# Peptides against a protein of PDB entry 5JXT, part 210

Target 1, 319 residues: chain A of PDB entry 5JXT
Amino acid sequence: SLLPKKEINVYIGMSEMQVKWYQKILEKDIDAVNGAGGKRESKTRLLNIVMQLRKCCNHPYLFEGAEPGPPYTTDEHLIYNAGKMVVLDKLLKRIQKQGSRVLIFSQMSRLLDILEDYCVFRGYKYCRIDGSTAHEDRIAAIDEYNKPGSDKFIFLLTTRAGGLGINLTTADIVILYDSDWNPQADLQAMDRAHRIGQTKQVVVYRFVTDNAIEEKVLERAAQKLRLDQLVIQQGRAQVAAKAAANKDELLSMIQHGAEKVFQTKGAFGTMAEKGSQLDDDDIDAILQAGETRTKELNARYEKLGIDDLQKFTSESAYE

## One batch from the design tools (peptide; made by RFdiffusion4, then SolubleMPNN)

Design b2_p25_1_s4 (from b2_p25_1, 14 letters changed)
Fold by OpenDDE base, seed 5:
Structure b2_p25_1_s4 (fold): chain B 319 residues (1-319), chain A 25 residues (1-25)
Amino acid sequence: as target 1 above (319 residues)
Amino acid sequence: DWEKEAKEIVEESKEILAKYKPPPV
């Protein structure tokens, strides 16, 4: 029988560079961040800020002029300048030692470019599929990854490029480097490894930048997922949660952790304490804390009825 | 254009989601 997936949110502090860029993004639009724009603030402007903050949470090198250089050489700076990369680097070493194989999903093809550079730098053999990958090349990459005795350790995918029907059950670990606004896209990504033909326990690591916008992206996605589940269970198909955040929700998401970001000198959490010097015990502590917070998050939403979950989405529906 | 990228991202999300039938729980 297929074992149930184990899902763990991995809460990761920002690097010093991420904090600086996060501050810079907020400062650039401080009036919008403070809600001073009121009715004048466009939803488009808030969505821009959200997207820039999400880019920052993924990797600061997603911004023009953030990468150190010239020369533009891949080095340890690619890792230590992003909290998610520091954790990824340690986690991949553990995964490899366990004889596991890993799917890494992101929403951002440009983050996959960074992950390719990282794979080359670490000597990890990988496959890649994104939205631009030709159909024939997708088949070839899947076949190369799935072949018996494949030496490909990592499969890099955009969450969306993994079209319906791809079987990647030769991987047992899934890393969601970022989250989709729609939790069903992430579930589809997980279901590439968690399918008929899987022989191992599938473990899903969802990376979440702690004290940042991504916590609110995750919370919103979890709310939507629970609502979708309850709607299916109760046959209330007409309660399509308006998928689009309102201005106030976007503003609240942008403001989340902003004060602490402005007050912080340097990195956050474990990144401040150890940075790139994270050991196996630190990773275990991060995973244990993540497992606890994941259980707490799930328990919070499991107690909510449709009407409660709708209030969170419907106060977003009238403006 | 970030707005175009974000819209494409959202629209592709919707298309994928419209095709996704969660496995029966």
Scores: peptide ipSAE 0.010, ipTM 0.351, DockQ to the pose 0.014; fails the geometry check
Fold by OpenDDE base, seed 3:
Structure b2_p25_1_s4 (fold): chain B 319 residues (1-319), chain A 25 residues (1-25)
Amino acid sequence: as target 1 above (319 residues)
Amino acid sequence: DWEKEAKEIVEESKEILAKYKPPPV
């Protein structure tokens, strides 16, 4: 029988470079971040800030002029300048040693480019599929990855491209490097490995930048998922979950952790303490803390009814 | 329609991103 998937949110601190870029993004639009634009602030401007903050949480090299050079060479800096890469690098070593194979999903094709450079740098054999990949090349990549005795360890996918009904049950680990605004997209990504034909325990690691916009993206996604479940259970198809965040919700999300980011000199959390020198115990501590916070997050939303979930606004970052 | 609004948000985000100049270093 297919074992239930284990989902763990992995809460990761920003690197020093990410903190600096996160500060720069907030400072550039400080009037919008402070709500000084009021009703005149465009939803578009707030959405742009959210997108830049999400890029920063993924990797600072997603910004023009962020990569150190010339020369532009792939080196350890590709890893230590992003908290998610530091954790990924350690986690992949463990995953490989245990004889597992891994799907890595992102919303950002440009992050997959960074992950390709990383795979080459570490000598990991990989496949890639994104939104631009031709249909024939997708089939070829899937077949190459799923081949008996395949030497391909990693499959890099955009979450939406991975949504296309493909079977990747030859992988047992799923890493969501970032989250979709629609939790169903992430579930569909997980279901590429968690499907008929899977013989192993599927484990899903969801990377979440701690004290940043991504924590609020995750909370909103969890809220939506619970609402969707309750709507299905109650047969109330007409609860049009107001799908898009309003301006005030976007502003609250942008403000989340901003003060602490401005006060921070250097990196956050375990990234400040250990940086790239994470050991196996540090990884175990991060995973254990993540499992606890995941249970707490789920338990928070399990107690809420439809009416509560519709009224549930994330507390402002200043309350 | 959430899918439509999500697509519009993604497209609008892409257009904004194309106009985004990083702050001078």
Scores: peptide ipSAE 0.006, ipTM 0.313, DockQ to the pose 0.021
Fold by OpenDDE base, seed 1:
Structure b2_p25_1_s4 (fold): chain B 319 residues (1-319), chain A 25 residues (1-25)
Amino acid sequence: as target 1 above (319 residues)
Amino acid sequence: DWEKEAKEIVEESKEILAKYKPPPV
């Protein structure tokens, strides 16, 4: 029988470089961040800020001119300058030592380019599929990854490409490097490993930048998932979850953690305390804290009814 | 200007990197 998947949110502090980029993104559009644009503020401007903040949470090198150079060389800076890469680097060593194989999903194909450079730098053999990958090349990559005795450790996928009806049950670990606004896209990605033919316990690690926009993306995704589940269970097809965040919700998401970011001169959380010097005990502590916060998050939404979830879109703006 | 801001952050990042101790391989 297929074992139930374990999902753990891994809450990760920003590096010092990420904090500086996050500050500059907010400062550039400070009038919009402060709500000074009022009714004149465009939803497009707020969506652009959210997109830049999500890039910052993933990796600062997603911005033009952020990579140190010339010369442009892959080195330890590729890992150190992004909190998620520091945790990923330690986690992949553990996963490999356990004889596991891993799917890594992102919303951003340009982040997969950074992850390819990282894989080459660490000597990890990988496959890649994104939205631009031809159908034949997708089949070839899947077959190469799934073949008996495959030396491919990592499969890099965009969540959109992972949403295709592919079988990757030869992997038992899933890393969601970033979350989709639609929790169903992430579930569909996880279900590439968590399917008939899986023989291992599937574990999903969802990376979440702490004190940043990604916590609110995760919260909105969890609210939507619970609402979708309740709609299915109650047969109330008419509860159209407002699929798109309104301006006030986007503004609240942008403001989340902004004050603390502006007050901070260095890295956040474990990145401030240990930086790149995270050991196995620090990773265990991050995973344990993440498991606790994941249980608390799930328990918060499991108690909510449809009417509460529809109201909570207004109250979570002030907490 | 994102280009100016990027250049400033790159220079600040070089100072951080100069203090960086690579983790043991």
Scores: peptide ipSAE 0.008, ipTM 0.350, DockQ to the pose 0.033; fails the geometry check
Fold by OpenDDE base, seed 4:
Structure b2_p25_1_s4 (fold): chain B 319 residues (1-319), chain A 25 residues (1-25)
Amino acid sequence: as target 1 above (319 residues)
Amino acid sequence: DWEKEAKEIVEESKEILAKYKPPPV
């Protein structure tokens, strides 16, 4: 029988480099961040700020000129300059020791480029599929990964490219390195490993940058998913969840954690305390804290009715 | 200018780098 998947949000502090880049992104558009543009502020400008902040949460080397060089050489700096990479590096060592295999999903093909460099640097054998991968090459990569006795440990996928009905039940761990705006895209990614033919407990780790825009992206995705579930259950086809964030919602998301980011002179959370020196006990503490916060987040939305979820999307613009 | 800001952050990042000992392999 297919075991229920375990989903754990892994809340990760920014590195010192990420904090500096996050500050610079906010400072560049500080008039928009403070809402000074009023009704004239374009939704496109706010969406651009959101995109840059999400890049920063993933890896600072997604920005031109952020990588140390020339020479541009992969080294330990690829890991310690991004909080998610520090946690990923420790988590992958644990996953490998357990004899598990892992799917890593991202929205950003350029982040998969960084993850390829990381895989080469650590000597991890991997497969890759993104939106540009030819259909034949996708089949070949899937077959190579699923091959009995495959030495491929990691599969790197863009979330949408991985959504295309493929079976990856030879992996039992799923890492969502970032989240889609559509929670159904992330569910479809998880369902590549959590499907008929899976023999292991599937565990999903969702990486979330703590005290940053990604918390609000996750909250919005969870609200939407709960609303979609309740609409299906109640047969109310007319509750078209307004799929696109309005300007006020985008502004609230940009402002979330901004003050604390400006006050911070170093890294955040466990990244400030230990940085790249995270041990196995620190990873256990992060996972335990993440499991607790995940339960709290789910419990918050499980108690809400359709009318409450519709109101909450409006009130979260003023808190 | 993101290029100027990037260069400044890269130089600051090099100073941070000098403080990190590579983890023991």
Scores: peptide ipSAE 0.000, ipTM 0.351, DockQ to the pose 0.034; fails the geometry check

Design b2_p25_2_s1 (from b2_p25_2, 10 letters changed)
Fold by OpenDDE base, seed 2:
Structure b2_p25_2_s1 (fold): chain B 319 residues (1-319), chain A 25 residues (1-25)
Amino acid sequence: as target 1 above (319 residues)
Amino acid sequence: MRPPINEELVKKLEKIADEAFDEGF
């Protein structure tokens, strides 16, 4: 029988470089961040800020001129300049020692380019699929990964490209490096490993940048998922969550943690204390804290009815 | 080695993400 998947949110502090870039993004559009644009501020401008903040949470080298160079060389700086990479680097060593195989999902194909350079630098054998991957090359990559005795440890996927009905049950670990706005896209990604033919316990690690926009992306995705579940259960087709985030919701998401980011003169959390020097105990502490916060998050939304979830989308704009 | 940042590709990905955001709500 297929075992239930375990999902753990892994809350990760920003590196010093991420904090500096996050500050720069907010400062560049400070009038929009402060709501000073009023009725004239476009939803598109706020969406652009959200996208830049999400890029920063993933890796600062997603910005032009962020990477040290020329010459552009892959070295330890690729890891220590992004909190998610520091945790990923330690977690992958543990996963490999356990004889597990891992799917890594991202929304950003350019992050997969960074992860390829990382895989080469660490000597990890990998496959890759994104939205630009030809159909034949996609089949070849899947077959190469799934073959008996495959030496491919990692599969790098964009979440959307991974959503296309692929079977990857030869992996038992899923890392969501970032989250989709649609929680169903992430569920579809998990279902590549958590499917008929899986023989192991599937574990999903969802990376979430702490004290940043990604917490609000996660909260909103959890609200939507709960609402979708309640709509299905109650047969109430009329409670389509009003689709797009309004301007006030986007503004609230951008403002989340912004003050603390501006006040910070370095990295956040465990990244400030240990930087890239995380040990196995630090990783266990991060995973345990993440498991606790995941249970608390789920318990918060499980108690809410449809009417409460509809109000929460309005009240979270006033707190 | 990662390709140089293609700003046009970035804008396309941002647009796809914006469309996904608008559809995914």
Scores: peptide ipSAE 0.049, ipTM 0.470, DockQ to the pose 0.026; fails the geometry check
Fold by OpenDDE base, seed 5:
Structure b2_p25_2_s1 (fold): chain B 319 residues (1-319), chain A 25 residues (1-25)
Amino acid sequence: as target 1 above (319 residues)
Amino acid sequence: MRPPINEELVKKLEKIADEAFDEGF
């Protein structure tokens, strides 16, 4: 029988470089961040800020002129300048040591480019597919990954490209490097490994930048997922909650953690204390804390009815 | 039991995610 997947949100502090870039993004549009732009701030402007903040949470090298160079050399800086990469680097060593194989999903093809450079730098054998990958090349990459005795450890996928019905049950670990605004896209990504033919316990690690926009992306995705489940269960399919964030929701998301980011002179949390020197005990502590916060998050939304979830999407914009 | 995948909802959410992605890159 297929074992239930274990899902753990992994809450990760920003690196010093991420904090600096996050501050710069907020400062560039500070009037928008403070809501001072009033009626003149377009939803598009706020969406652009949200996207820049999400890029920052993923990797600062997604910004032009952020990468040290020329020469552009892949080195340890690729890892220590992004909190998610620091945790990923330690986690992948553990995953490899246990004889597991891993799918890594992101929304951003440019982040997969960084992850390719990282894989080459660490000597990890990988496959890649994204939205631009030709159909034949996708088949070839899947077959190369799934072949008996494949030496491919990592599969790099955009969440959307990975969603397309493919079977990757030869992997037992899924890393969601970022979250989709659509929780169903993430579920479809997980279901590439968590399907008939899987023989191992599937574990899903969802990376979430702590005290940043991504917590609110995760919360919104969890709210939507719970609402969708309840709507299906109650036969109320017509109560499609406004799938698009309103202006006030986007503003609240941008403001989340912004004050603490402005007050911070260095990295956050475990990244401030140890940075790239995270040990196995630090990873265990992060995973344990993540498991606790995941249970708390789920328990918060499991208690909510449809009417409560519809209100909470409005009230969580003001708390 | 997982609720059946609402393909129409998935398509709407994909479109929203596409529009949010394309306006920014």
Scores: peptide ipSAE 0.013, ipTM 0.348, DockQ to the pose 0.013; fails the geometry check
Fold by OpenDDE base, seed 1:
Structure b2_p25_2_s1 (fold): chain B 319 residues (1-319), chain A 25 residues (1-25)
Amino acid sequence: as target 1 above (319 residues)
Amino acid sequence: MRPPINEELVKKLEKIADEAFDEGF
């Protein structure tokens, strides 16, 4: 029988460089962040801020002029300048030592470019599929990854491109480097490894930048997932349509953690304490804390009814 | 009623932004 998947949110502090870029993004649009634009602030402007903050949470080198250079050389700076990369680098070493194979999903093809450079730099053999990958090349990449005795350790995928019904049960670890706004897209990504033919326990690590917009993206995704489950259970198909964040919800998401980001000199959390010097015990502590917070997050939404979840989309703007 | 924008948070963010600009970023 297929073992239940384990899903663990991995809460990761920003690097010093991420904090500086996160501050700059907020400062550049401070009037919009403060809601001073009122009715004049377009939903598009707020969505753009959200997208920049999500890029920052992924990697600061997603911004023009952020990467050190010229010359542009892949080195340890690619890792230590992003909290997610520091945790990923340690986690991948553990995963490899365990004889596991890993799918890494992102929403951002440009982050996959950074992850390719990282894979080359660390000597990890990988496959890649994104939205631009031709159908034949997708088949070839899947076959190369799935072949008996494949030396490909990592599969890099955009979440939506990986959603296309493919079987990747030769991997037992899934890393969601970021989250989709639609929790069903992430579930479909996990189901590439968690499918008929899997012989191992699938473990899903969801990377979440702590004290940043990604916590609110995760909460919103959890709310939506619970709402979708309840709608299916209660047969109320009409309720699913409210999935688009309003301006006030986008504003609250942008404001979440912004105060703490502005007050922070340097890195956040474990990144401030250890930075690139994270050991195996620090990773175990991060994973254990993440498992606890994941259970707490799920327990909050499991108790909510449809009417509560419909209200909570309005009240979570003020917590 | 739309709950009011958290004016205290707005003022706090404005103050922090002003302090951050004054510290020479």
Scores: peptide ipSAE 0.007, ipTM 0.381, DockQ to the pose 0.012
Fold by OpenDDE base, seed 3:
Structure b2_p25_2_s1 (fold): chain B 319 residues (1-319), chain A 25 residues (1-25)
Amino acid sequence: as target 1 above (319 residues)
Amino acid sequence: MRPPINEELVKKLEKIADEAFDEGF
């Protein structure tokens, strides 16, 4: 029988470089962040800020002029300059030692480029599929990964490209490096490993930058997922899922954790204490804290009805 | 009501942005 998947949100502090770039993004548009533009602020401006903050949460080298150089060389800086990479690097060593195989999903093909450089630097054998990958090359990559005795440890995928009904049950670990605005896209990604033919316990790690916009992206995704479930259960086809965040929701998301980011000198949380020197006990502590917060998040939304979820707006970080 | 613009925070952030600009970031 297929074992239930275990889903854990992994809450990760920003590196010092991420804090600096997160501050710079907020400062550049400070009037919009403070809501000073009022009704005149374009939804497009707020969406752009959200996208830059999400890029920062993934990796600072997604910005032009962020990568140290010349010379541009892949080194330990690729890892320690992003909190998610620090945790990923330790987690992948554990996963490999256990004889597991891993799918890594992102929304950003440019993050997969960074993950390719990382895989080469660490000597991890990988496959890649994104939105630009030709159909024949996708088939070849899937077949190479799924081959009996395949030496491919990692499969790098964009979440939407991985959603295409493929079977990757030869992997038992799924890492969502970032989250889709549509929780169904992430579920479809998980279901590539969590399907008929899986023989292992599937574990899903969802990386979430702590004290940042990604917490609000996750909350919004959890609200939507619960709403979708309740709509199906109640047969109410007409609950128009508010498909797009309004300006006030986007503003609240941008403001979340902003004050603490501005007050922070250096890195956040475990990244401030240990940086790239995380041990196995630190990883276990991060995973245990994440499992607790995941249960609390789910329990918050399980108690809400359709009418509550439709009215539920996250309180502003400044209310 | 929208919370009042924290003018002190805006001034602190403007000052930090100006100092960061002068430091060549």
Scores: peptide ipSAE 0.006, ipTM 0.408, DockQ to the pose 0.013

